# Peptides against a protein of PDB entry 3V4L, part 93

Target 1, 386 residues: chain A of PDB entry 3V4L
Amino acid sequence: GQPLAKDKVALLIGNMSYWEHPKLKAPLVDVYELTNLLRQLDFKVVSLLDLTEYEMCNAVDEFLLLLDKGVYGLLYYAGHGYENFGNSFMVPVDAPNPYRSENCLCVQNILKLMQEKETGLNVFLLDMCRKRNDYDDTIPILDALKVTANIVFGYATCQGAEAFEIQHSGLANGIFMKFLKDRLLEDKKITVLLDEVAEDMGKCHLTKGRQALEIRSSLSEKRALTDPVQGAPCSAEALVRNLQWAKAHELPESMCLKFQCGVHIQLGFAAEFSNVMIIYTSIVHKPPEIIMCDAYVTDFPLDLDIDPKHANKGTPEETGSYLVSKDLPKHCLYTRLSSLQKLKEHLIFTVCLSYQYSGLEDTVEEKQEVNVGKPLIAKLDMHRGL

## One batch from the design tools (peptide; aimed at target 1 A26 G81 C129)

Design b2_p30_2_s1 (made by RFdiffusion4, then SolubleMPNN; from b2_p30_2, 15 letters changed)
Fold by OpenDDE base, seed 5:
Structure b2_p30_2_s1 (fold): chain B 386 residues (1-386), chain A 30 residues (1-30)
Amino acid sequence: as target 1 above (386 residues)
Amino acid sequence: EEEEELERLESLVRSMTPETSEEVLKKAEE
């Protein structure tokens, strides 16, 4: 019979805004496009940008809590990385220069923990370089992995080689994602799908002799990313997993704010990623006596590290939101919250209406406090240990 | 075009050895 997944869960991490290392660009597009494709494949996807070491550890721990017997687990990482002695290390955004294994996440440690969950399929898509880090002489003493036939690695490059981004003037994928996205929805065994992606990359003149996809697999069964999820969650564990995923994807409801001057504002919310939300404000009603009015958001929690100079932009693109801008209402003020994982409390902020009456030179302000609870990933309380 | 794209590929490597990180950080500050 066709193999069935008990459930499908994916964690996607894209690190770009490194503190002590060169900034990347493609992980933004790669994580976004892969999220949309995996959702079409009935995956429960958590998508996270720009994680610290601690935040990456917590994201992996929360992902491992969603894994169980016969669940399909997919981990995608796009960012800086290295490989020492066959161990792959993902580099957090707060990693020092030079970074070492103690500052990084070992993929083989994550694999060990996934094997303890008796998962139906483990897929690792590592869109990072595999050069040796000569500043890290640490040989990880990895415990012996269980002999399992359900592991697939797709490395964006071969051992000792680099993974590249194409510098376009606009939004572009990394090389691996450029080819992976065209085949990811195919109803094929995952190793056959990745082999076809490797052939497509091998035809690219830009990457020939510089980057080649490496596939490492123990997969003895015909498992595909298209394999249907087993029907209604009958177990308490499956219900908990569904609730946990739903919490991580719950947006605040749109609000209509009424000010004393008679101005009405619509406050709306959009998810770009599980840790990235756009707030937008629009004036939906203005009395004719008011000649000018603007609705600003301010007084955000300090944990979000929001620079007011980057808030209340006239376009989504001015906030750094290029991907969801087509789905957003036009003629708003836009604010991008890019670090929702840092939120310890409820998202409380102020909506400030600045307005002017016809024939009065003085600007008037009215303020309303808004509490939207914990949006998206902030519901998982990834900081409970700090 | 393809050669200019190739030279640009070398500048956005998803791994930097610390030596390459310092060299690229210096080139981004210059």
Scores: peptide ipSAE 0.182, ipTM 0.648, DockQ to the pose 0.207
OpenDDE base, seeds 1, 2, 3, 4: peptide ipSAE 0.176, 0.154, 0.022, 0.173; ipTM 0.619, 0.573, 0.470, 0.630

Design b2_p30_2_s2 (made by RFdiffusion4, then SolubleMPNN; from b2_p30_2, 15 letters changed)
Fold by OpenDDE base, seed 3:
Structure b2_p30_2_s2 (fold): chain B 386 residues (1-386), chain A 30 residues (1-30)
Amino acid sequence: as target 1 above (386 residues)
Amino acid sequence: SLEELLKELEEQVVSMTPETSEEVLEEAAR
C-alpha cells in the first residue's frame, strides 16, 4: 500500500539579524515560501525567525513534543552555520564572534532525539555554509545513532563549501530554496525529489563550481512528503499534538473599538510567521464633524523591543512586511511584532485615536487599552524558566 | 508577484557564510 504518515510536523528556522555577524536576507523569503508549500502538503509548520541560542533550544524542544511513532519530522534551517568533523552546527543570532559549538545547535544531537521518538521519517534541509570553523577545536563526542533507515539530509552545499543567496533589490532567495520550491510538491520519494533539485541546481550557471546540493540518506522505504496523513487522530497523543500546534497558530480575533467621539476602529491581526504578527488599524466610521483622525498602537510590552519609529506605518512594506502585504486590508496603519517568542505576559497595548474637529486647530486624543492574550508562539511560553 | 520581483532584479549571489570579522572587512570595503 502507499506509505502513510501518522502526522507531519515541520520546524523552520530562519536566522538573519545576527548581532556579531553579517546580516542575511534570504532566510525571510525561504522560510515563508517553504511554510506555504509544506502547508499544502498537510504539514503542521512552526516557522520562526531570528532566534537566540536559548530560543532555538526551546523551539527544538517544542518540535520534539510534536514528534511520535510514525510521525514525519522535517527540520529546515536557513542562516549562518559550519561543519566540524561531519557535525553540522546552526548559529543563533546572539552567537559571539568567534562562535563555538557551545554557542550553537548541533543537528546530529537533534537527530538523536528525533530517533528516540520512533519517527516515520526524519528530513533535515540545511541551507547554511559547511565551511570548517577553525576557532572551534572541540571534537563533539556524539553518541552512536540508532539504525532507523529513515534519515534524509539535504545540504544546500557540499562539505567545506559555501551556500549562497540570490539578492534582488530588497528580497533574496537562497539558491537551494530557488530550486527546491519548484519540485517540493511532486509525488516522489524524497531522495529522488532532492536528486532532481540537485540536477536543476547543477544546470544553473551561477552555482557551477561554487555550490552543489549534497544528499545523505539511509532511507530504505519509498517515503514522500506527499504521503497522506493517516485519517482522523485516533490516539489521545495525536489529539494533544493537534491542539498544541493549533494553540501556537491562534491569532487574536479582530476587534471593533468604539471611541466617545463616535469614531469606530477595526483592529486586525495577521500572521507572517509563528513568531511574527502584523497589527493593523482602520477607521470604519467617522462622524462628519471630525475632519482628520488616525488610530495609533503604542505602549507595547518592553519584552518585544518595539521601536515606535517603525510602528504605525502607512504600508506593510514600511514595517519590513513584504510577504503578506497582498493579503492585508488596504488603507490601514500597520505595526510588525517580530519577536513574539520574547513575550512573557499577555499582549497588552494602547490604541490611541488622534483626531481634529472642523474649525478647531487643536488635536484631541482618546485612548483604549487592549488585551489580546498570548498570540501565536507566545502561547507555548518558550521563556518558561527565565 | 514574488516571482516578478525576483526577475526584474540583477542576480547578486551573496555568501551565507558568517565571514569571520577579517573577511567581512574586505567585502564590505567594496
Scores: peptide ipSAE 0.035, ipTM 0.495, DockQ to the pose 0.373
OpenDDE base, seeds 1, 2, 4, 5: peptide ipSAE 0.185, 0.198, 0.019, 0.099; ipTM 0.539, 0.555, 0.398, 0.471; seeds 1, 2, 5 fail the geometry check

Design b2_p30_2_s3 (made by RFdiffusion4, then SolubleMPNN; from b2_p30_2, 16 letters changed)
Fold by OpenDDE base, seed 1:
Structure b2_p30_2_s3 (fold): chain B 386 residues (1-386), chain A 30 residues (1-30)
Amino acid sequence: as target 1 above (386 residues)
Amino acid sequence: KEEEERKELEELVRSMTPETSEEVLKKAAE
């Protein structure tokens, strides 16, 4: 019969804003596009940008809680990385320079934990460099992996080679994602799909002799990313998994705020990623005696590290939100919350209305505090260990 | 075509390699 997945779960991590290393750009677009494609494939997708070591560990732990017998697990990583002794290390944004294995996440350790969950398929898509780190003399003593015959690695590059991004004047994919995205929806065995992606990359004059896809597989069965999810959740564990995923994707409801001056504002929320939310404000009613008014958001929790200079922008793009701008209402003020994984408490902030009456020289301010609870990934309490 | 391919090739060179702090400083000084 056609293979069935008990469920399909993906964790996508894109690290770009490194503290001590060169900043990347491609992971933003790559994680976004891959998220949309995997959602079309009925994956439960958690998409996270710019994680510290601790936050990456917690994201992996939460991902592993979503895994169970016969579940398809997919891990995608885009960022800095290295490979020592056949072990792949993902580099967190807070990694020191030079970094070591103790500052990084070992993919083979994650694979071991996925095998303990008796997963139906384990797919790793690693869009990172595979050069040796000569500053890391640690020989990881990994326990022997189980022979599960359900593992697929897609490496963006060969062993000891670099992965590249295309520096177009705008948003561009990494080379791996550029070719992967065109084939990802095909109903093919995942190793066949990746082999076709490798052939497409091999035809590209830009990458010829610089970057080539490597496939490592023990997959004995004809499994595809298109494999249907087994029907209604039959187990209590499957129900809990579905509820946890749903919580991690719950946006705050849009609010209408009424000020004493008679101005009404709409406060709205949009998800860019599981840890990135856009807040937008718009004036929906203004009394005629008020000539000018603006609604600013301020007084965010300190854990979010929001610079007021980057808040309340006239366009989503001025906040650094280039991908979801088409789906947002126009003529708002926009604020991008990019670190929702850091939120320990409820998201409480102030809406400040600044306005001017006709014939008065002075601006008047009114303020309202807003509590929207824990949005998106903040509901998973990724910080419960700190 | 060749000039577009050359521009794309010049644009391709964001190595996702962690440059050492010395290499970053050297490129910022060029």
Scores: peptide ipSAE 0.054, ipTM 0.587, DockQ to the pose 0.456
OpenDDE base, seeds 2, 3, 4, 5: peptide ipSAE 0.000, 0.041, 0.034, 0.043; ipTM 0.307, 0.643, 0.561, 0.539; seed 4 fails the geometry check

Design b2_p30_2_s4 (made by RFdiffusion4, then SolubleMPNN; from b2_p30_2, 19 letters changed)
Fold by OpenDDE base, seed 3:
Structure b2_p30_2_s4 (fold): chain B 386 residues (1-386), chain A 30 residues (1-30)
Amino acid sequence: as target 1 above (386 residues)
Amino acid sequence: AEAARLAELEAQVRSMTPEVSEEVLEKARE
């Protein structure tokens, strides 16, 4: 019969906004595009941008809680990285310069933990450079891996080589994702699919002699990303897993705020990533005696580090949201919350209505406090221990 | 036009390699 997955779970991490290293651009689009494709493949996807070491460790731990016997696990990483002695290291955004293995996450350690979950398939897609880090002389003593015959590595580049991004129209894509996205939905064994992606990359003149896909596999069974999920959760653990994922992806409900002046505001929420949310406000009713009015959001929790200069923009793009703008309502003010994993408390903020009456020069303000609970990934309390 | 767009695209190819700033390299050599 066709192979069945007990469930399908993916963790996608895109690190771009490094503190002590060059900023990247490709991980934004790559994580977003891959998220949408994996969702079409019935994956439960957690998509996270710009994680610190601690936040990356917590994201991996939460991902491992979603894994169980016969579950397909996929880890995608786009960001800075290195490879020493055959061990792949993902570099968090808070990594020092130079970074060492003690500041980074070892992929092979994550693989060991995935093997302990008795997963049906382990896929690693590593969109990072694989150069040696000469500042790290640590030889990690890794425990011997189990022989599970269900492991697939797709390295965006060969050993000792660089991964590249291509900028187009102000956005950038990784070269690996550019070719992977065209084939990812094909009903093929994952190693065959990746081999076709490798051939497509090899035919491209931009990548020829610069970047080549490396596939490392022990996969002995015909497993595909298209393999159907088992229809009903048959265990209590599967139900808990489904509920945990659903909680981590719950958006706040849209709200209609009524002000004393008679103005009505629609407050809406959209997910860009599991840790990135857009807030938008729109005027849905305005009395005729009010000639001008705007609804601003302010007084966010300090943990979110929201710069007021980037809040309340007339377009999603001015907030740094380039991907979901087409799905947002028009004629709003937009604010992007990009670090929901840092939220320790409920998301409480103020909606400030600034308005002017006909024939009065002075602006009037009315304020309402809004509590939307813990949105999206903030429900997982990834900050526990800080 | 396609060759010019390709050259522009090639000029926009960036390495995802972290560059250690010369300042940090100097401090690490001290």
Scores: peptide ipSAE 0.211, ipTM 0.713, DockQ to the pose 0.729
OpenDDE base, seeds 1, 2, 4, 5: peptide ipSAE 0.153, 0.177, 0.107, 0.154; ipTM 0.656, 0.660, 0.585, 0.663; seed 2 fails the geometry check

Design b2_p30_3 (made by RFdiffusion4)
Pose (drawn by RFdiffusion4):
Structure b2_p30_3 (pose): chain A 386 residues (1-386), chain P 30 residues (1-30)
Amino acid sequence: as target 1 above (386 residues)
Amino acid sequence: EEEEEEEEEEEEEEEEEEEEEEELVSRDPD
């Protein structure tokens, strides 16, 4: 009568800043929006931006680790894609020009690994172009899929076609997400809901005859993204899964820093994506003997490659964050730490204090090191092992 | 004067259409 989910897990990857290919803009916004919608449907969500080939492989491994028998697994990709010989390929940021299947991730490979885990539902939302990569000589000769009647595809466009994004100077949105976001929360069967989305997408003027939603499904059960999760976890296997999930969304505690000069610096942390964290520095207390002082953050791990233009900015928007000043506490210096999947080390940076005493010209510099461990997805140790 | 106002409205509509075409971007890698 009622279909049930052992758990609902999602992996959302949004690639924008390609090295050898045109950079995109809507993937960040779409990924942010799909996480919020999928969390309302009680999903364990992993949100990641600008992954290389190696990094993308690890995100799939961490996602597969969160899937077991009866778990609804969902994959959303927004970025560059090509389709050759019946296979869909997601292009990582590190992809060369020209690129091949070896440089890319085959969705069919990910699907087989999910079937090996006995998942109740396999949903794929591929928000990418589907044309031929004429440079691709290799045909993967992949093994046949087990007939499991739970595979669902939400292609943003058809084979040989293009998926489009509206790059309005402001926010920038994807077409598939414009029509998906208004309908995702419905209690319809996943295939029925995706078809109703395909009707509204046809009413689109910007994309008519250039992009149409393609649905491919084997699903023979009235399964939906709104189906409930098996109430009390109470199983030992179910507990290990919730820990593995909580291990990736840990944020450093908002600490207060005391300086030898009697100045207090409040250090705050905010989560944007599993890959993205925002630090803010607020000067909470200073002694009367000091009037002039500015707190600044430096000496980040070189693995992260933090650009100076994204750090120590008056507002979060100036760092490139999707989060706005109403979401983040007011008046601090905001700094954006994207690319946490690059952190093999522990997070150590210096909170540097430049200050001046009453009646003196000289400028005094008090540097204090801060170790915040492995925030968010860095805690998963994606670079672990030999 | 009425003919000149109609031609100016047509030119504004053409410019809005060209701006909408430029804002639409393919996620094609090429």

Design b2_p30_3_s1 (made by RFdiffusion4, then SolubleMPNN; from b2_p30_3, 12 letters changed)
Fold by OpenDDE base, seed 3:
Structure b2_p30_3_s1 (fold): chain B 386 residues (1-386), chain A 30 residues (1-30)
Amino acid sequence: as target 1 above (386 residues)
Amino acid sequence: MEEEEEKKKKEEEEKKKEELEKLLVSMDPD
């Protein structure tokens, strides 16, 4: 019969905004495009940008809680990375310069933990450089992996080589994702799909002699990313997993705020990623005696590091949100919250209405506090250990 | 005429390649 997945879960991490290392651009688009494709494949996708070491560890732990016997697990990483002695290290955004294995996440350790969950398939897609880190003399003594015959690695580049991005007009795409996205929805064994992606990359003049896809697999069964999910949750643990994932993807409901002056504001929310939310405000009703009226969001939790200079923009693009702008309402003020993983408490902020009456020179302000609870990934309390 | 169009097409393809190569950035930290 066709193989069945008990469930399908993906963690996608894109690190770009490094503190002590060169900034990347491709992970933004690549994580977004891959998220949308994996959702079409009925994956439960957690998509996270710009994680610290601690936040990456917690994201992996929460991902491992979503794994169980016969679940398909996919880990995608785009960012800085290295490979020492056949072990792949993902570099968090707060990694020191130079970084070492103690500052990084070892993919083979994650694989070990996935094997303990008795997963049906383990897919690693690593869109990072694979050069040796000469500052890391640590020989990782990894325990022997179990022979599970269900492992697939897709490395964006060969051992000791670089991965590349194509930067255009302020956005970029990784070379790997550029070819992977065209094949990802095909009903093929995952190793056959990746082999076709390798052939497509090999035909590209940009990558020829610079970057080549490496596939490492022990996959003995015909497993595909298109494999159907088992229809009903078969255990209490599967129900808990589904509820946990659903909580991590719940947006705040849109609100209609009414001010004393008779102005009505619509407050709305959109997810760009599991840790990135756009807030938008629009004036839906204005009394005719009010000639000018603006609705600003302010007084955000300090944990979110929101610069007021980047808040309340006339376009999503001015916030750095290029990907979801087509799905947002027009004629709003937009604010991008890019670090929802840092939120320890409820998202409380102020909507400030500034307005002017016809024939009065002075601006009037009205303020309303809004509590939207814990949006998206903030529901997982990734900070419980601090 | 055909050889000049084929030459011009090759030069445009080569220029497009060079423009794309200038946009290629390593994801290496070094």
Scores: peptide ipSAE 0.333, ipTM 0.702, DockQ to the pose 0.643
OpenDDE base, seeds 1, 2, 4, 5: peptide ipSAE 0.329, 0.324, 0.320, 0.320; ipTM 0.699, 0.692, 0.688, 0.689

Design b2_p30_3_s2 (made by RFdiffusion4, then SolubleMPNN; from b2_p30_3, 10 letters changed)
Fold by OpenDDE base, seed 5:
Structure b2_p30_3_s2 (fold): chain B 386 residues (1-386), chain A 30 residues (1-30)
Amino acid sequence: as target 1 above (386 residues)
Amino acid sequence: SEEEEKKKKEEEEKEKEEELEKELVSMDPD
């Protein structure tokens, strides 16, 4: 019969905003496009941008909690990385310069932990460089991997080579994602799908002699990303997994705030990623006596590190949100919260209404505190160990 | 002619590849 997945779970990490290393651009678009494709494939997707070492470890631990017997696990990473002795290392945004294996996440360690979960399929898509790090002489003593015959690696590049991004018009794709996205929805064995992506990359003159897809697999079964999820959750574990994923994707409900002056504000929320949310405000009712009014959001939790200069923008694009701008209401003020993983408490903030009456020169302010609980990934309490 | 239209398409593809080549950035930290 057609193989069935017990469930399908994906963790996507895109690191761009490095502290001590060159900034990347492609991981933003690549994680977003891959998230939308994997959702069409009935994957439970956690998408995270700009993680520290500690946040990456916690994201992997939470991902591993969603894995169980016969579950399909997919890990995608886009960012800086290296390969020493056939071990792939993902570089966190807080990694020192130079970094070592102790500052990075070893993909083969994650694979070992996925094999302990008796997964139905393990897919790694690694959109990073595979050059050797000569500052790290550490040979990780990996325990012998089990022969599970359910492993697929798609490396964006070959061993010792670089991966590239195309920085067209401010929306960069990685070379790997550019070709992967066109085939990812095909009902094919995952190794056959990746072989076709490798052929498409090999036909492109841009990639020829610079970047080539490497496929490393031990997949004995005809498993595809299109494989249907097994129907009714028959186990308590499947229900817990569904609830845990749903918590990480719960947006706050839109609110209508009423001020004493008679102004009404719509407060809305949109997810860009599991750790990135846009807040938007719009004036939905204004008394005729009020000539001007604006609704600002302020007083965010210090853990979010929100620069007021980047808050309350007239467009989503001015916040750095180019991807979801089409789905957002127009004529709002927009604020992008890019670090929801850092939120230890409830998201409490102030909505400040500044307004002017006809014939008065002085501006009046009214304020309302808003508590939206823990939005998106902040419900997982990724900081419980700090 | 069909050959001139094919040659023009190959030149437009080559110009697009040369534009995209200027926008290629290594994801290497070095």
Scores: peptide ipSAE 0.376, ipTM 0.742, DockQ to the pose 0.546
OpenDDE base, seeds 1, 2, 3, 4: peptide ipSAE 0.374, 0.374, 0.375, 0.371; ipTM 0.740, 0.741, 0.738, 0.735

Design b2_p30_3_s3 (made by RFdiffusion4, then SolubleMPNN; from b2_p30_3, 13 letters changed)
Fold by OpenDDE base, seed 1:
Structure b2_p30_3_s3 (fold): chain B 386 residues (1-386), chain A 30 residues (1-30)
Amino acid sequence: as target 1 above (386 residues)
Amino acid sequence: EKEEEERKKKEEKEKKEKELEEQIVSMDPD
């Protein structure tokens, strides 16, 4: 019979906005495109951008809570990274310069923990450089991995080599994701699919001799990313997993705010990633005596590091939101919350209405406080260890 | 006509390919 997954769970991490290292661009589009493809494959996807070491550890821990016997686990990482002694290290955005293994997440440690969950398939897609870090003299004594015969690594590049991005019109794609996305939906054994991606990279003049996919696999069974999820969650663990994932993806409901002047504002929310939300405001009703009227959001929790200069933009693109802008309503003010993983409390903020009456020179201001609870990933209490 | 159209499509492809090659950036921090 066709193999069945008990469930399918993916964690996608894209690190771009490094503090002490060169900024990347590709992870933004690559995590977004891969999220949309894996959702079409019935994966429960958590997508996270720009994580610190602590936030990456917590994201991995929450991902491991979603794993269980016969579940397909996929970890994708795009960012800076290195490989020492066959161990792959993902570099957090807060990593010092130079970084060491103590500042980074070891993929083989995550694999060990995934093997303890008795997963049906473990897929690692690592879109990072694989150069040696000569500042890291640590030889991780990893415990011997279990012989589970269900592991697949797709490395974007060869051992000791660089990964590349292709920049176009201010966006970029990783070379790996560029080829992977064209085949990811194919009903093929995952190693065969990755071999075809490797062939496509090897045939392309842009990538031939620059970057080559490396596949490392112990996968003894014909398992595919297309393998159907086993029917309705029949275990308490499967129900908990579904509830945890649903909580991490629950948007606030759209609100209609009514001001004393008779202006009505629609407040709406959109997810770009599991930790990135767009807030948008629109004037849905304005009395005719009001000639000018704008609705600003302000007074965000300090944990979110929201610069007011980047809030309340006339376009999603001015916030740095290029991917979901087509799905957003037009003629709003837009604010991008890019660090929802930092939110310890409820998302409370102020909606400020600035308006002018016909024949009055003075601008009037009205304010309403809004509490939307914990949106998206902020419902996963990623801070439970502090 | 067809050969000239195929030549133009090839030249446009080669131009786009070269523009993409000039836009390849390493993800290495070094």
Scores: peptide ipSAE 0.360, ipTM 0.723, DockQ to the pose 0.513
OpenDDE base, seeds 2, 3, 4, 5: peptide ipSAE 0.354, 0.358, 0.357, 0.349; ipTM 0.717, 0.725, 0.726, 0.711

Design b2_p30_3_s4 (made by RFdiffusion4, then SolubleMPNN; from b2_p30_3, 12 letters changed)
Fold by OpenDDE base, seed 3:
Structure b2_p30_3_s4 (fold): chain B 386 residues (1-386), chain A 30 residues (1-30)
Amino acid sequence: as target 1 above (386 residues)
Amino acid sequence: MEKEEEEEKKKKEEEEKKKLEEELVSMDPN
């Protein structure tokens, strides 16, 4: 019979906004596109941008809590990285310059932990450079991996080589994701699918002699990303997993705010990623005596590090949101919260209505505090380890 | 005709290749 997955879980990390290293662009689009494809494959996807070392560790720990016997686990990483002695290191955005293994996440350590969960399939898609880090003389003594015959690595590039992104009009795509996305939905053994992606990349005159997909596999079974999930969760652990994932993807409900002046504001929320939310405000009713009014969001939690200069934009694109703008309502003010993983408390903020009456020169302000609880990834309380 | 179309196609592929090569950025941290 066709193999069944007990469940399918993916963690996607895209690091771009490095503090001490060159900024990347491709991880934004690549994580978003891959998220949408994996969702069509019935994966439970957690998608995270711009994680610190601590936040990456916590994201991996939460991902490992979603894994169990016969679950398909997929880890995608796009960002800076290196490979020393066949060990792949993912570089967090707060990594020092130079970085070392102690500042980075070892993929083979994550694999070991996934093997302890008795996963049905372990897929690693690593869209990072694989150059040696000459500043890291640490030879990681990894314990011998179990022989589980269910491991697949897709490396965007060869050992000792660079991965590349193609930059267009301020956005970019990784070369690996450019070809992977065209085949990812195919009902093929994952190693056959990746081999076809390697052939497609090999036809690209841009990457020829610069980047080539490397596949490492011990996968003895015909497993595909298209493999159906087993029916209704039969175990208490599967129910807990489904609830935990659902919590991490719950948006705040849209709100209708009523001001004393008779203005009505719609406050809405959209997810760009598991840690990135767009707030939008729109005036849905204005009394005729009010000639001008604007609804601003302000007084955000300090842990979100929101620059007011980037809040309350007339377009999603002015916030840095290019991917979900088509799905957002028009004629709003938009604010992008890009660091929801930093939120310790409830998301409390102020909606400030600034308005002017006909024949009065003075601007009037009304304010309402809004508590939307913990949105998206903030429900996982990734900070509990301090 | 066929040779000019093949040269124009090659030139477009080389211009598109060159444009895409100019837009290729390494993900190397160094």
Scores: peptide ipSAE 0.374, ipTM 0.701, DockQ to the pose 0.614
OpenDDE base, seeds 1, 2, 4, 5: peptide ipSAE 0.359, 0.366, 0.338, 0.361; ipTM 0.718, 0.696, 0.704, 0.688

